# Peptides against a protein of PDB entry 1ZZD: the designs that were tried, part 65

Target 1, 109 residues: chain A of PDB entry 1ZZD
Amino acid sequence: FQVVNPYLLRDLVDLGIWDEGMKQYLITQNGSIQGLPNVPQELKDLYKTVWEISQKTIINMAADRSVYIDQSHSLNLFLRAPTMGKLTSMHFYGWKKGLKTGMYYLRTQ

## One batch from the design tools (peptide; made by RFdiffusion4, then SolubleMPNN)

Design b2_p14_8_s3 (from b2_p14_8, 7 letters changed)
Fold by OpenDDE base, seed 3:
Structure b2_p14_8_s3 (fold): chain B 109 residues (1-109), chain A 14 residues (1-14)
Amino acid sequence: as target 1 above (109 residues)
Amino acid sequence: KEEELEELLKKNPF
């Protein structure tokens, strides 16, 4: 089942745009607000779903953290439409960035 | 080899 992010709900209420239509929109869009014209870009950036962020950026951030010796960090990636090419690219890119531990988990939409 | 990887990355953004 789908649950609306409570902080997103709050911000939409504060904007005065929360109504039944908005609720149904979010349900049909799987929580994405990227297509809403009356939402500030700052909020769109803040509430990007895991399917809407660059996984390359996620890998970069993981690589930056890996500079420090810490085995507690895991790498989880999200792809709405995985392909062998994308998987291969992500694997080699992570390797190139010096990640010793491979991808822990891949989720698909 | 490096070039091939770069091409692969360009063809398969993520």
Scores: peptide ipSAE 0.185, ipTM 0.752, DockQ to the pose 0.664
Fold by OpenDDE base, seed 2:
Structure b2_p14_8_s3 (fold): chain B 109 residues (1-109), chain A 14 residues (1-14)
Amino acid sequence: as target 1 above (109 residues)
Amino acid sequence: KEEELEELLKKNPF
C-alpha cells in the first residue's frame, strides 16, 4: 500500500486539482508530480521523490554525519536506472569522502 | 588518479 504524502495531498487539494484521477496518476508514477503541467515548479522541487534527488547530496550528508556518529549507519542509495558506471562512480566518491567502509544499501526500481 | 575520478564523476552523474 503506497501512502501519499499528507502534505502533498493538502497542497494538491488547495490547488483544486485533487481527484480520483490524480490519485491514480500518483500511484502509477510512484508519487512523482514532476510530469504534471498544472503544478507550480516550487511544489515540484519540494516534493521530489527519492528517485529524483541527487544521491551525491545524500553521500555528502552521510559523510558529514560520520563526524558525529560513531556507528556506521547504513546508507541507502536510490537509482532508478543503475549502470556499472554510476555504481563505480558512487563507490569511489563515497570512498573519497571518507565514508567508513560501511555497508551502503543500493535500491533500484 | 584524482583526475580519473573527476572524469568518472562527470560522465556518470548520480
Scores: peptide ipSAE 0.187, ipTM 0.753, DockQ to the pose 0.651
Fold by OpenDDE base, seed 5:
Structure b2_p14_8_s3 (fold): chain B 109 residues (1-109), chain A 14 residues (1-14)
Amino acid sequence: as target 1 above (109 residues)
Amino acid sequence: KEEELEELLKKNPF
């Protein structure tokens, strides 16, 4: 089930735009506020959903910390609109960055 | 190899 980030809720309340309509909007948008014109960009950047974050960045961060973690660490990747090209690209990029094959799990929306 | 990968990455951002 979907849960609204409590800090996001607070900030939306502080903006005076939180109401039942906003709640329903967030439900239909899977928590995304990127499409809201009345939300400052700073908040949009802060409250990006996993589908809105560069997975390349996530892979980079995972590669950087892989030196400090054991084999039990797992990486979850998220693509809203996966394609064979993207999947292949991600696979080879992860490989190039030194990540083991199968270390990451792909989730789709 | 690296050039091909870079092209693939550019064509398929993620």
Scores: peptide ipSAE 0.171, ipTM 0.743, DockQ to the pose 0.641
Fold by OpenDDE base, seed 4:
Structure b2_p14_8_s3 (fold): chain B 109 residues (1-109), chain A 14 residues (1-14)
Amino acid sequence: as target 1 above (109 residues)
Amino acid sequence: KEEELEELLKKNPF
């Protein structure tokens, strides 16, 4: 239950699909609703877990924010299965986007 | 340089 976004919970209740089975499903899926056939795509797009969001997009948003404030030190990235190739790619992409520092915090699942 | 980066990004999506 702790893995469920409270707003997601609300929306699932509103859809009438919230029950104990759904709760257990979300627990086993670490909060992901991407595999649920009875959830509208709009909600799937809205409630992506950190592991399902493009980290490229995260870097883009961070770069955009960095125009006004330095967000590079607070940037957290999430990869299910990090590889040296991905890390290198992310580093260079961040550099290209003009992040003031190449330092970010990487989380892995 | 840009092309090299694009290839790197393409090969290593994130």
Scores: peptide ipSAE 0.188, ipTM 0.751, DockQ to the pose 0.608

Design b2_p14_8_s4 (from b2_p14_8, 7 letters changed)
Fold by OpenDDE base, seed 2:
Structure b2_p14_8_s4 (fold): chain B 109 residues (1-109), chain A 14 residues (1-14)
Amino acid sequence: as target 1 above (109 residues)
Amino acid sequence: ELEELEELLKKNPF
């Protein structure tokens, strides 16, 4: 069950571009607005889906949090198109950043 | 080893 982000909905309504066609587009695109030509770049940057965010940044944030927490939080990583090279790179980068657990959960689309 | 990792990261952004 996919729910459209209520803030995204509001902003699309404010732009005057919300309609049934837009709704169906978002469903088909799994919530991504990156391909819409009539949406300002500022909104595209704000409403990135998990598949559109740098996972390197996610690892960095996890490493920063590890300084303040005793429990290793489960790190969830998202790759739309995983490759052996990317997986290896992510593993070694996480190790380099000193994550307490070299284990992460990988989710693929 | 560090150079190899840097090259790996460069070739495989994520």
Scores: peptide ipSAE 0.131, ipTM 0.719, DockQ to the pose 0.647
Fold by OpenDDE base, seed 4:
Structure b2_p14_8_s4 (fold): chain B 109 residues (1-109), chain A 14 residues (1-14)
Amino acid sequence: as target 1 above (109 residues)
Amino acid sequence: ELEELEELLKKNPF
């Protein structure tokens, strides 16, 4: 089931914009606040859902961590609308970045 | 080879 991020909830309350309408909005938007006009961009950047984060960035961070530990076996990637082209690109990009293995978990919406 | 990869990445953002 869907649960609102407790830190997001706190910040929305602090903004004074938390109400039943906001709750229902978040439910319908699967937790995304990107479309809310009354939320500062700073919070939008902070509370990106997994579907709104660049997976290229995720791979970059994983590659950086892999210098010290093998993170590739536990890497989770999220694509809202996966295509064969995207999957192929992700695979080759991960390889280019020197990930120890091409094994990662792919999640789709 | 790298150029081909760059084009692939450009055409298929993720």
Scores: peptide ipSAE 0.133, ipTM 0.721, DockQ to the pose 0.654
Fold by OpenDDE base, seed 5:
Structure b2_p14_8_s4 (fold): chain B 109 residues (1-109), chain A 14 residues (1-14)
Amino acid sequence: as target 1 above (109 residues)
Amino acid sequence: ELEELEELLKKNPF
């Protein structure tokens, strides 16, 4: 089930734009506020959903963590519109970055 | 091979 981030809720209330319509919008948009014109960009950047974050960045962060972890850590990746090209690119990039496990969990929207 | 894969990376951002 979907739960609204309590901090996001607070900030939307502080903006004075929280109402039943906004609640339904967030449900329909799976928590994304990127399409809202009345939300400051700073908040949009802060409250990006997993589908809106660069997975390249996630792989970079995982590669950095791997230096401090003996055992391979689980990596979850998220793609809204997966393609074979993207998947191949992600695998290759992960390999190039020296991730011990070429295996990661892929979630699709 | 590496060059082709690098091109693939550029064409398929993620």
Scores: peptide ipSAE 0.132, ipTM 0.725, DockQ to the pose 0.808
Fold by OpenDDE base, seed 3:
Structure b2_p14_8_s4 (fold): chain B 109 residues (1-109), chain A 14 residues (1-14)
Amino acid sequence: as target 1 above (109 residues)
Amino acid sequence: ELEELEELLKKNPF
Protein backbone atom coordinates (compact mmCIF):
# COMPACT_ATOMS: atom_id res chain seq x y z
CA PHE B 1 0.00 0.00 0.00
CA GLN B 2 1.76 3.11 -1.29
CA VAL B 3 0.08 6.40 -0.57
CA VAL B 4 0.73 8.92 -3.31
CA ASN B 5 2.72 11.89 -2.04
CA PRO B 6 0.03 14.52 -1.44
CA TYR B 7 2.35 17.31 -2.60
CA LEU B 8 3.02 15.43 -5.83
CA LEU B 9 -0.69 14.77 -6.22
CA ARG B 10 -1.45 18.45 -5.79
CA ASP B 11 1.24 19.49 -8.26
CA LEU B 12 -0.12 17.06 -10.86
CA VAL B 13 -3.67 18.34 -10.29
CA ASP B 14 -2.44 21.92 -10.63
CA LEU B 15 -0.82 20.96 -13.95
CA GLY B 16 -4.14 19.49 -15.09
CA ILE B 17 -2.55 16.12 -15.89
CA TRP B 18 -3.98 14.05 -13.03
CA ASP B 19 -6.19 11.21 -14.23
CA GLU B 20 -6.61 7.46 -13.86
CA GLY B 21 -3.81 6.83 -16.35
CA MET B 22 -1.43 8.98 -14.35
CA LYS B 23 -2.41 7.18 -11.17
CA GLN B 24 -1.67 3.80 -12.73
CA TYR B 25 1.64 5.07 -14.08
CA LEU B 26 2.74 6.26 -10.64
CA ILE B 27 1.80 2.91 -9.10
CA THR B 28 3.87 0.98 -11.65
CA GLN B 29 6.81 3.39 -11.27
CA ASN B 30 6.74 3.40 -7.45
CA GLY B 31 5.91 7.11 -7.42
CA SER B 32 8.66 8.20 -9.82
CA ILE B 33 7.81 11.03 -12.21
CA GLN B 34 11.21 11.12 -13.92
CA GLY B 35 9.87 9.42 -17.04
CA LEU B 36 6.91 11.75 -17.56
CA PRO B 37 7.34 14.08 -20.55
CA ASN B 38 4.53 16.43 -19.49
CA VAL B 39 6.04 17.27 -16.09
CA PRO B 40 8.39 20.27 -15.80
CA GLN B 41 12.02 19.40 -15.11
CA GLU B 42 11.97 21.65 -12.05
CA LEU B 43 9.40 19.37 -10.40
CA LYS B 44 11.37 16.26 -11.39
CA ASP B 45 14.48 17.72 -9.78
CA LEU B 46 12.56 18.67 -6.65
CA TYR B 47 11.14 15.19 -6.09
CA LYS B 48 14.36 13.43 -7.11
CA THR B 49 16.26 15.22 -4.34
CA VAL B 50 13.64 14.98 -1.54
CA TRP B 51 16.04 12.99 0.66
CA GLU B 52 18.86 15.52 0.32
CA ILE B 53 17.08 18.86 0.25
CA SER B 54 16.00 20.80 3.32
CA GLN B 55 12.47 19.89 4.35
CA LYS B 56 12.23 23.44 5.66
CA THR B 57 12.14 24.52 2.01
CA ILE B 58 9.31 22.05 1.35
CA ILE B 59 7.33 23.50 4.25
CA ASN B 60 7.95 27.03 2.96
CA MET B 61 6.70 26.08 -0.50
CA ALA B 62 3.58 24.48 0.97
CA ALA B 63 2.90 27.57 3.05
CA ASP B 64 3.28 29.81 0.00
CA ARG B 65 0.80 27.72 -1.98
CA SER B 66 -1.71 27.61 0.88
CA VAL B 67 -2.21 31.37 0.66
CA TYR B 68 -4.07 31.00 -2.63
CA ILE B 69 -6.06 27.83 -1.96
CA ASP B 70 -9.11 27.51 0.31
CA GLN B 71 -8.13 23.95 1.13
CA SER B 72 -5.65 22.79 3.73
CA HIS B 73 -2.59 21.27 2.10
CA SER B 74 -1.35 17.85 3.03
CA LEU B 75 2.28 18.06 4.06
CA ASN B 76 4.71 15.31 3.15
CA LEU B 77 8.10 15.35 4.81
CA PHE B 78 11.11 13.15 4.12
CA LEU B 79 13.71 12.35 6.75
CA ARG B 80 16.59 9.96 6.21
CA ALA B 81 17.22 9.66 9.95
CA PRO B 82 14.18 10.86 11.88
CA THR B 83 14.55 11.91 15.50
CA MET B 84 11.97 13.12 17.96
CA GLY B 85 13.75 16.46 18.04
CA LYS B 86 13.53 16.86 14.26
CA LEU B 87 9.87 15.81 14.20
CA THR B 88 9.00 18.26 16.95
CA SER B 89 10.91 21.04 15.20
CA MET B 90 9.17 20.35 11.90
CA HIS B 91 5.76 20.31 13.54
CA PHE B 92 6.28 23.62 15.32
CA TYR B 93 7.84 25.23 12.26
CA GLY B 94 4.83 24.22 10.16
CA TRP B 95 2.57 25.68 12.81
CA LYS B 96 4.60 28.89 12.85
CA LYS B 97 4.23 29.17 9.07
CA GLY B 98 0.44 29.10 9.45
CA LEU B 99 -0.26 25.68 7.98
CA LYS B 100 -3.77 24.62 8.97
CA THR B 101 -2.89 20.95 8.77
CA GLY B 102 0.18 19.66 10.52
CA MET B 103 2.48 17.04 9.07
CA TYR B 104 0.23 14.62 7.20
CA TYR B 105 2.81 12.06 6.07
CA LEU B 106 6.34 11.30 7.19
CA ARG B 107 8.53 9.20 4.91
CA THR B 108 11.84 7.62 5.82
CA GLN B 109 14.40 6.41 3.44
CA GLU A 1 8.76 30.02 25.25
CA LEU A 2 9.32 31.44 21.77
CA GLU A 3 13.06 31.67 22.41
CA GLU A 4 13.14 28.06 23.56
CA LEU A 5 11.34 27.03 20.38
CA GLU A 6 13.83 28.92 18.23
CA GLU A 7 16.70 27.19 20.00
CA LEU A 8 15.00 23.84 19.41
CA LEU A 9 14.74 24.66 15.69
CA LYS A 10 18.44 25.55 15.54
CA LYS A 11 19.50 22.37 17.32
CA ASN A 12 17.37 20.17 15.06
CA PRO A 13 17.91 21.20 11.43
CA PHE A 14 15.71 19.52 8.76
Scores: peptide ipSAE 0.128, ipTM 0.697, DockQ to the pose 0.596

## One batch from the design tools (peptide; made by RFdiffusion4, then SolubleMPNN)

Design b2_p15_3_s1 (from b2_p15_3, 7 letters changed)
Fold by OpenDDE base, seed 3:
Structure b2_p15_3_s1 (fold): chain B 109 residues (1-109), chain A 15 residues (1-15)
Amino acid sequence: as target 1 above (109 residues)
Amino acid sequence: DEEKELEENIELLEE
């Protein structure tokens, strides 16, 4: 089931824009606030869903973390519409970036 | 060359 990010909820309440309409909007948008005109861009950037973040960026972040960890963290990647080409590219890119472990979990929307 | 082929398709990540 879908759950609203509690921190997002807090910030929307702080903005004074949380109401039943907003709730329904988030449900229909799978938690995305990117399309809301009355939300500051800073919040949009902060609350990008896993489907809205570049997977390349996620891999880069994981690679950066891997410098300091030894097989202790797992890598999770998310694709809205995965294709074999994308999957292959992700695996290769991860390898190229020096990830110590492979992709542990692949999630799809 | 599999490696080069994969590198050529790396931009698929952004699609």
Scores: peptide ipSAE 0.016, ipTM 0.428, DockQ to the pose 0.642
Fold by OpenDDE base, seed 1:
Structure b2_p15_3_s1 (fold): chain B 109 residues (1-109), chain A 15 residues (1-15)
Amino acid sequence: as target 1 above (109 residues)
Amino acid sequence: DEEKELEENIELLEE
């Protein structure tokens, strides 16, 4: 059971398209609204799931946080279909970006 | 050595 983002829920309600059918749709789509018609593109961009957003962006954000903290921080990455090459690239990219702590949690769909 | 540590982490993922 996929938990729906409460803010997404709010926006869908505001659009007047929230109903039980929409709820079930989101569950089956693992929270993705990318395939929904009548949803503004800006909302689709805003509510990209953790599986849809670029993990490179997540790494960049983590690296940015590292500038302001002394202690190591955890990093969570999400991959639908991880490959060894992709994982390796992610690790080295993180290293190049100055992350003190490598990938701590790897989650797969 | 951060690179070495990273390589070790990669190896852990392969297990």
Scores: peptide ipSAE 0.013, ipTM 0.371, DockQ to the pose 0.064
Fold by OpenDDE base, seed 2:
Structure b2_p15_3_s1 (fold): chain B 109 residues (1-109), chain A 15 residues (1-15)
Amino acid sequence: as target 1 above (109 residues)
Amino acid sequence: DEEKELEENIELLEE
């Protein structure tokens, strides 16, 4: 149940490159446009998927908003090829950043 | 040193 980012869809339509082939491409690439040669780099930077964004950045963002959210909110972490070292580091980094939520949901490809 | 190890491993998140 993959959903294409509606803003990405808009921009691809505006570029005139949206078609059935593009749709199928995105499905096979899990929404990534990084491999498309006809897409400006600015859009590639803007529409990084959850797998392409630094998880450290995600933790930082969560820490910033944690001041305003309830502890019941969860943090979703996405890792490719996770190691114990990465998992441990993420846990402690989040803790050091003062995240209120104690629930970290790890998702892997 | 655990702290140093964590600092080193956190860099792997950027890869």
Scores: peptide ipSAE 0.018, ipTM 0.419, DockQ to the pose 0.827
Fold by OpenDDE base, seed 5:
Structure b2_p15_3_s1 (fold): chain B 109 residues (1-109), chain A 15 residues (1-15)
Amino acid sequence: as target 1 above (109 residues)
Amino acid sequence: DEEKELEENIELLEE
């Protein structure tokens, strides 16, 4: 199981952005908030994790990619110059639109 | 109670 930093959770609640979608997003993202559009940068810096830094490096080196978010129907997102922040934001947007499962795949075009 | 709500939410994440 995954444990979300209780202080992070409090901050999200204080921001008024905590909901079921956010909860599921955090579970899927192992507590990462780096790509959340409604979170101040100072909080992102505060709760930065090593694994997501590494992921940023990998994703930043990616070129033509299609992101497949598997729900009942796959949501395909095509990015020619993807960044971690952009991908995470798009993934979060998918969650907010009703995705119940958040596994995504990077596919080279 | 914000603290109670927070605790409940954390518990849900730990399941």
Scores: peptide ipSAE 0.006, ipTM 0.226, DockQ to the pose 0.018

Design b2_p15_3_s2 (from b2_p15_3, 6 letters changed)
Fold by OpenDDE base, seed 3:
Structure b2_p15_3_s2 (fold): chain B 109 residues (1-109), chain A 15 residues (1-15)
Amino acid sequence: as target 1 above (109 residues)
Amino acid sequence: EEEEELEENLKLLEE
């Protein structure tokens, strides 16, 4: 079943834009608010789904973390439509960035 | 060779 992020729900209520229409919109958009013109960009940035964040950015963040933590950390990548080329590219990019541990989980939408 | 492959794959990532 689909669950709405409770913090997102709170913020939408605080904005006074939560209604049945908004609920239905979120359902159809898989929780994304990126397409809503009446939502501040700050909130859009805050509530980016894993599918809306650049995988390159995720890898960069993981590489930054790896400097301070041991190899026990895991890296999860999410792709809407992964191709072999993209997967290979991500692997090599991760290597270049010095990730101690490779991709642990790959999820697709 | 590995470095060359890396550069090629990085280009693919930017697409």
Scores: peptide ipSAE 0.021, ipTM 0.425, DockQ to the pose 0.389
Fold by OpenDDE base, seed 1:
Structure b2_p15_3_s2 (fold): chain B 109 residues (1-109), chain A 15 residues (1-15)
Amino acid sequence: as target 1 above (109 residues)
Amino acid sequence: EEEEELEENLKLLEE
């Protein structure tokens, strides 16, 4: 718990992606969220400069954003034309599901 | 349990 900013924790809960797998992932990443595929870029940009924002402002922004969060997002397991973003998504999914080995994808261009 | 308590405490700051 010492690895996660409390305001970041709230945002991850609001996104519906906070679980034991996410906790373990953040531990291995030393609290970095930059590689998370299910986190909007706006949040990544926000927490890059979080030291410049008041605690109250962070909370207000999180509350305002929560009404627009899409809960329908899913990750792809099969890739035909992999990009760095797609590969990150695949590895993140594998981590959450405890799949340390055995992941495979096809690449066609 | 600790995460739930933290979430509740953060909500109090929105008042």
Scores: peptide ipSAE 0.021, ipTM 0.355, DockQ to the pose 0.021
Fold by OpenDDE base, seed 5:
Structure b2_p15_3_s2 (fold): chain B 109 residues (1-109), chain A 15 residues (1-15)
Amino acid sequence: as target 1 above (109 residues)
Amino acid sequence: EEEEELEENLKLLEE
């Protein structure tokens, strides 16, 4: 079965940002690249329709993989001034580093 | 241990 649209895959590879972390991120985001800070807006606009069409399939794959996800651990983050941009970046970074936990606790100062 | 290290690194990056 297809995990990622082959055209999207190609473009992400061309950007040099494709890896296992990116793959897992896309699964958890139902194929959406809209929240990725390191993807050009032009590419986000291009694949809006692709994401919408394939959403059901991606969700199904994510559900199937969820049986292997260990949610026993949590990641605590401390930020002085949290923004949605920072949170998205941290989430993406966590996936790229192979973090298995799906729970993030944000503490602010 | 790896998660703890990642946690600390993320704190440093985003402060």
Scores: peptide ipSAE 0.016, ipTM 0.413, DockQ to the pose 0.037
Fold by OpenDDE base, seed 2:
Structure b2_p15_3_s2 (fold): chain B 109 residues (1-109), chain A 15 residues (1-15)
Amino acid sequence: as target 1 above (109 residues)
Amino acid sequence: EEEEELEENLKLLEE
């Protein structure tokens, strides 16, 4: 992650825990706050990174919004540890969910 | 058959 989520930044500032050390920590953790003991759990739940969300959930969200969005919108999937099995699974599931478009971008951690 | 295949694929996604 090159850029911290602006809403996360705001909340960390509001908590009074934002500083240079925190910034560097987030950079090394690719934006994840899951390992921070002084952050409320509700914020951790809110600010899960793309690497911390089930790919099934991402596909479900894409399927839900695909009814209302233009086909030009891209579906991005993120895999922490990609395997051929997972890739096949994602494609199949996406197809079954009736996505307007295929997977445009596959990103790996 | 498709339902079974879907279930298997869903399991793979969660691994």
Scores: peptide ipSAE 0.020, ipTM 0.433, DockQ to the pose 0.498

Design b2_p15_3_s3 (from b2_p15_3, 6 letters changed)
Fold by OpenDDE base, seed 1:
Structure b2_p15_3_s3 (fold): chain B 109 residues (1-109), chain A 15 residues (1-15)
Amino acid sequence: as target 1 above (109 residues)
Amino acid sequence: SFEEELEKGIEELEK
């Protein structure tokens, strides 16, 4: 998958901090800029990776869509270090939120 | 795999 968001790339270029070193850093960090001291917090908040976004939020968004979509939809979740308990909790949370389709794809880092 | 085990567990819970 694409490690660096193209819009993030643009913003980093605009900040004047994009170079080969930054590129390699982002690759090693799977696109995360959270650890960069020279990046404004606003951008850090904007460019959270799929690993940094609350999975609960993703489930909520999926549940919101399920209200209006009659067809079944897939739910993709991303976890760095999932546990059975956490995954089970996520499943039941989704169920309680009225998701029509359970977890279809789970990606682990 | 972990995912397979989870899916099986979920299926059992949903019965």
Scores: peptide ipSAE 0.017, ipTM 0.417, DockQ to the pose 0.050
Fold by OpenDDE base, seed 4:
Structure b2_p15_3_s3 (fold): chain B 109 residues (1-109), chain A 15 residues (1-15)
Amino acid sequence: as target 1 above (109 residues)
Amino acid sequence: SFEEELEKGIEELEK
């Protein structure tokens, strides 16, 4: 599976590609960056086997240092198909509800 | 924006 961790967050921020769109994309993909066209392959390889942390934690960490630039254009490619759009919305909704309970992602190896 | 699109989708789900 694909995951997000604090170091990935750092790298995304350092790349200057962290924004709200990126956040939501990660939610949709359950932390996976494999599909992102603007992320170097080396980072994708690096983070293939990392353990996922909660999206809330990721978001909170990002808020501390995030540099927000508009990367939504590239991310919007994934919303092109109606089905994907709906799936994205569902994931976002699920995430939102998960935050209320304080737990959304529980990953096991 | 991406978030706006998500919000619209969520709205549809809540119907």
Scores: peptide ipSAE 0.049, ipTM 0.545, DockQ to the pose 0.123
Fold by OpenDDE base, seed 2:
Structure b2_p15_3_s3 (fold): chain B 109 residues (1-109), chain A 15 residues (1-15)
Amino acid sequence: as target 1 above (109 residues)
Amino acid sequence: SFEEELEKGIEELEK
C-alpha cells in the first residue's frame, strides 16, 4: 500500500490525471509534482511544502486500510530531512496503530 | 547499519 498525501491525491483526481502511471511517477519522484507539465503552477506552489505535513495523518490512514491489504503490500512514506529519532518515532507509531507491514519504503527529499 | 540503529531506537521507545 503506497501512502500518498491525501490532499494531493484529491487534487490530482479532481484534475482527472490520477492513474497507476501517475502513482508510480510520484513514488519515483518522492512525491514531487514540480516536473509535471499538466499540473497548474498553483498546485505546484501549494505542494512544495507537502513534506511538512503531519506524517501521523498518513500513517493513520494506512493503518485503517491495512486491515484489508495483504502482507505483500508495503507502506511508503515521504519525509524531508529525516533523522533517526523521527524515523524511529514514525515506525513505532505505525506499529502501535497496527500496521501489518510497517514502514517498508521511505522516500526522502 | 541504519536498520540496526532504527531497531535499537524502537526498542528504546518501547520501554
Scores: peptide ipSAE 0.015, ipTM 0.386, DockQ to the pose 0.070
Fold by OpenDDE base, seed 3:
Structure b2_p15_3_s3 (fold): chain B 109 residues (1-109), chain A 15 residues (1-15)
Amino acid sequence: as target 1 above (109 residues)
Amino acid sequence: SFEEELEKGIEELEK
């Protein structure tokens, strides 16, 4: 399964480009919209995925313990088969993007 | 705990 940022989903719907094809695309692209030509750049900048954040940035954030906050409620939804690295990345991404509540789940086909 | 697991993840990334 894949979790889609609910705010991204909303924005895609508002743009009128949300459909089954878009859904499948996001599944294939692990939530990335960077390659979509019909999405404004401002949204691409806003909705960078965990994988689109440099590892250097993640490490830098990890060095600051002030960002080490409890994201367990949100991130526990991903604890099925993630690596520790993935969990860490998601934690910081979630913190930075304010992803603390409900996520939209997409099922892979 | 989740925080402990997160700490382990951080350590892995820092290698």
Scores: peptide ipSAE 0.019, ipTM 0.411, DockQ to the pose 0.093

Design b2_p15_3_s4 (from b2_p15_3, 6 letters changed)
Fold by OpenDDE base, seed 3:
Structure b2_p15_3_s4 (fold): chain B 109 residues (1-109), chain A 15 residues (1-15)
Amino acid sequence: as target 1 above (109 residues)
Amino acid sequence: SFEEELEKGLEELEK
């Protein structure tokens, strides 16, 4: 069971590109519209999924707020196709940015 | 239609 984002649905309807084909496309793409050529970039930026957000940006944001948070908070990372090199890089980058005692959870697609 | 009903619902939610 998969639910399309109701706000995304509204915007696609407003664009006049919503149809059964679009529905099936979204189902197969896990809600991503990044690959659609007929969608404005501003909407693509608005409706990025957790898999499409830069994990480096997430780490930077976590490091920035870590000054005010304790170890009860966790960092969540989402990778579509992780490699050992990328995982290692994220680990050391997080460490360098001050997430030395921060617990993180890795989610893979 | 479903889409029309959804849009009406979203409009009400945004008030």
Scores: peptide ipSAE 0.006, ipTM 0.218, DockQ to the pose 0.013
Fold by OpenDDE base, seed 5:
Structure b2_p15_3_s4 (fold): chain B 109 residues (1-109), chain A 15 residues (1-15)
Amino acid sequence: as target 1 above (109 residues)
Amino acid sequence: SFEEELEKGLEELEK
């Protein structure tokens, strides 16, 4: 049985970026934070030398599959032909680009 | 809705 590093969770919470969106992102990244621009390099250096959260562990923790929506931020996505794959990719791309929170809205054109 | 479609996409990635 693998346990999530409690110090990693603490640091992500302190950064204000630990939310349902982050959980979903980490699932696809096998727990790696190395690709997140909104995480200080110091933390990346710290946790690249320790065990990273396994994808299986993250999935087990993420019982709630609800999409995180924060009323303080919003992001409108404009797609001509939206697909589940495209929507998912855009969501994670936004997070990868440093969006910590946000309300995601789909607009078709 | 966006949320529903996103959830479905996320579930596919978790496989």
Scores: peptide ipSAE 0.019, ipTM 0.444, DockQ to the pose 0.137
Fold by OpenDDE base, seed 1:
Order: C-alpha cells, then structure tokens, then sequence
Structure b2_p15_3_s4 (fold): chain B 109 residues (1-109), chain A 15 residues (1-15)
C-alpha cells in the first residue's frame, strides 16, 4: 500500500520539513506522524493511519452507510495486535449497530 | 454457543 498519503506529503512540504530523512522515517513508521514533534497536532489528527483511527469509529461510519445501501457491503477493520476478546467486541458492536454485513476482512499489522 | 461460534468466525476472518 501507499505509505505516504499524497496530501500528507504536500502538507509536510508546505511545512518545510520534507526531506529524505522524513521519507525514511515515515516508511519505518508505516505512515504515522504521531511521533513527530515538529508537526502541528492538527495535522496529526488529520492524518491518522488506519491503525490509529478508532475501529469503533469505522464501525459507526459503516453503520451509517448501511442505512442507505441496499446491497450488502464489506467492512474492513485494522488492528495492530488483535485479541479474541477485542475481535468479539468489535463484531458484537457492529451487530448492535445493525450492520447488514458482518466483518468481511480483518487486517493485522 | 452463539459467542463461541462468533469467535470461531472471527478467527477465520483474521488474515
């Protein structure tokens, strides 16, 4: 997958902090800028990776979409270190939210 | 149980 979001790249360039070192840093961090001290918090909030976004939020968004979509849709979730308890909780939460289609794809980092 | 089946299913989905 694309490690560096093109819009993030743009913003980092605009900040004047983009260079080869930054590129390599992002590669090693799988695109995360959360640990960078010279990046405004606003950008950190904007460019959360799929691993940093609350999966609960993703489920909520999927549930919102399910209200308007007739056909079943897939749901992709991302967890760094999933446990059965966490997976079960996520599935039950999705079920309670009325998702038409349960978890289709689970990706682990 | 339902929970056990759910857990089994979730394990199968993990990739």
Amino acid sequence: as target 1 above (109 residues)
Amino acid sequence: SFEEELEKGLEELEK
Scores: peptide ipSAE 0.017, ipTM 0.410, DockQ to the pose 0.076
Fold by OpenDDE base, seed 2:
Structure b2_p15_3_s4 (fold): chain B 109 residues (1-109), chain A 15 residues (1-15)
Amino acid sequence: as target 1 above (109 residues)
Amino acid sequence: SFEEELEKGLEELEK
């Protein structure tokens, strides 16, 4: 597990806000910078973690790829506090969108 | 796991 994206690290250094406290903060937040008040929103949007990206968007991207390839790429889904209902909805949504393969990797936080 | 339970359920639906 990489705590800090190397590009994010660079940007934080460029902002002059990187220090030991920031490092420890990111460790406790699993790499998320969403809660930092001194980080521009543009960077927050750029560096959303896998837990912060809409899984629906991920499914849409996977479905889009499947149109151009003979077999679907592996689909990795990440859920915070998953429920069976959410998982079911995601699976059916993916199926409806034409994914050729089911969920390859399911990861929970 | 949730995945296993889901897959089992879906298999039953697709049967």
Scores: peptide ipSAE 0.017, ipTM 0.413, DockQ to the pose 0.049

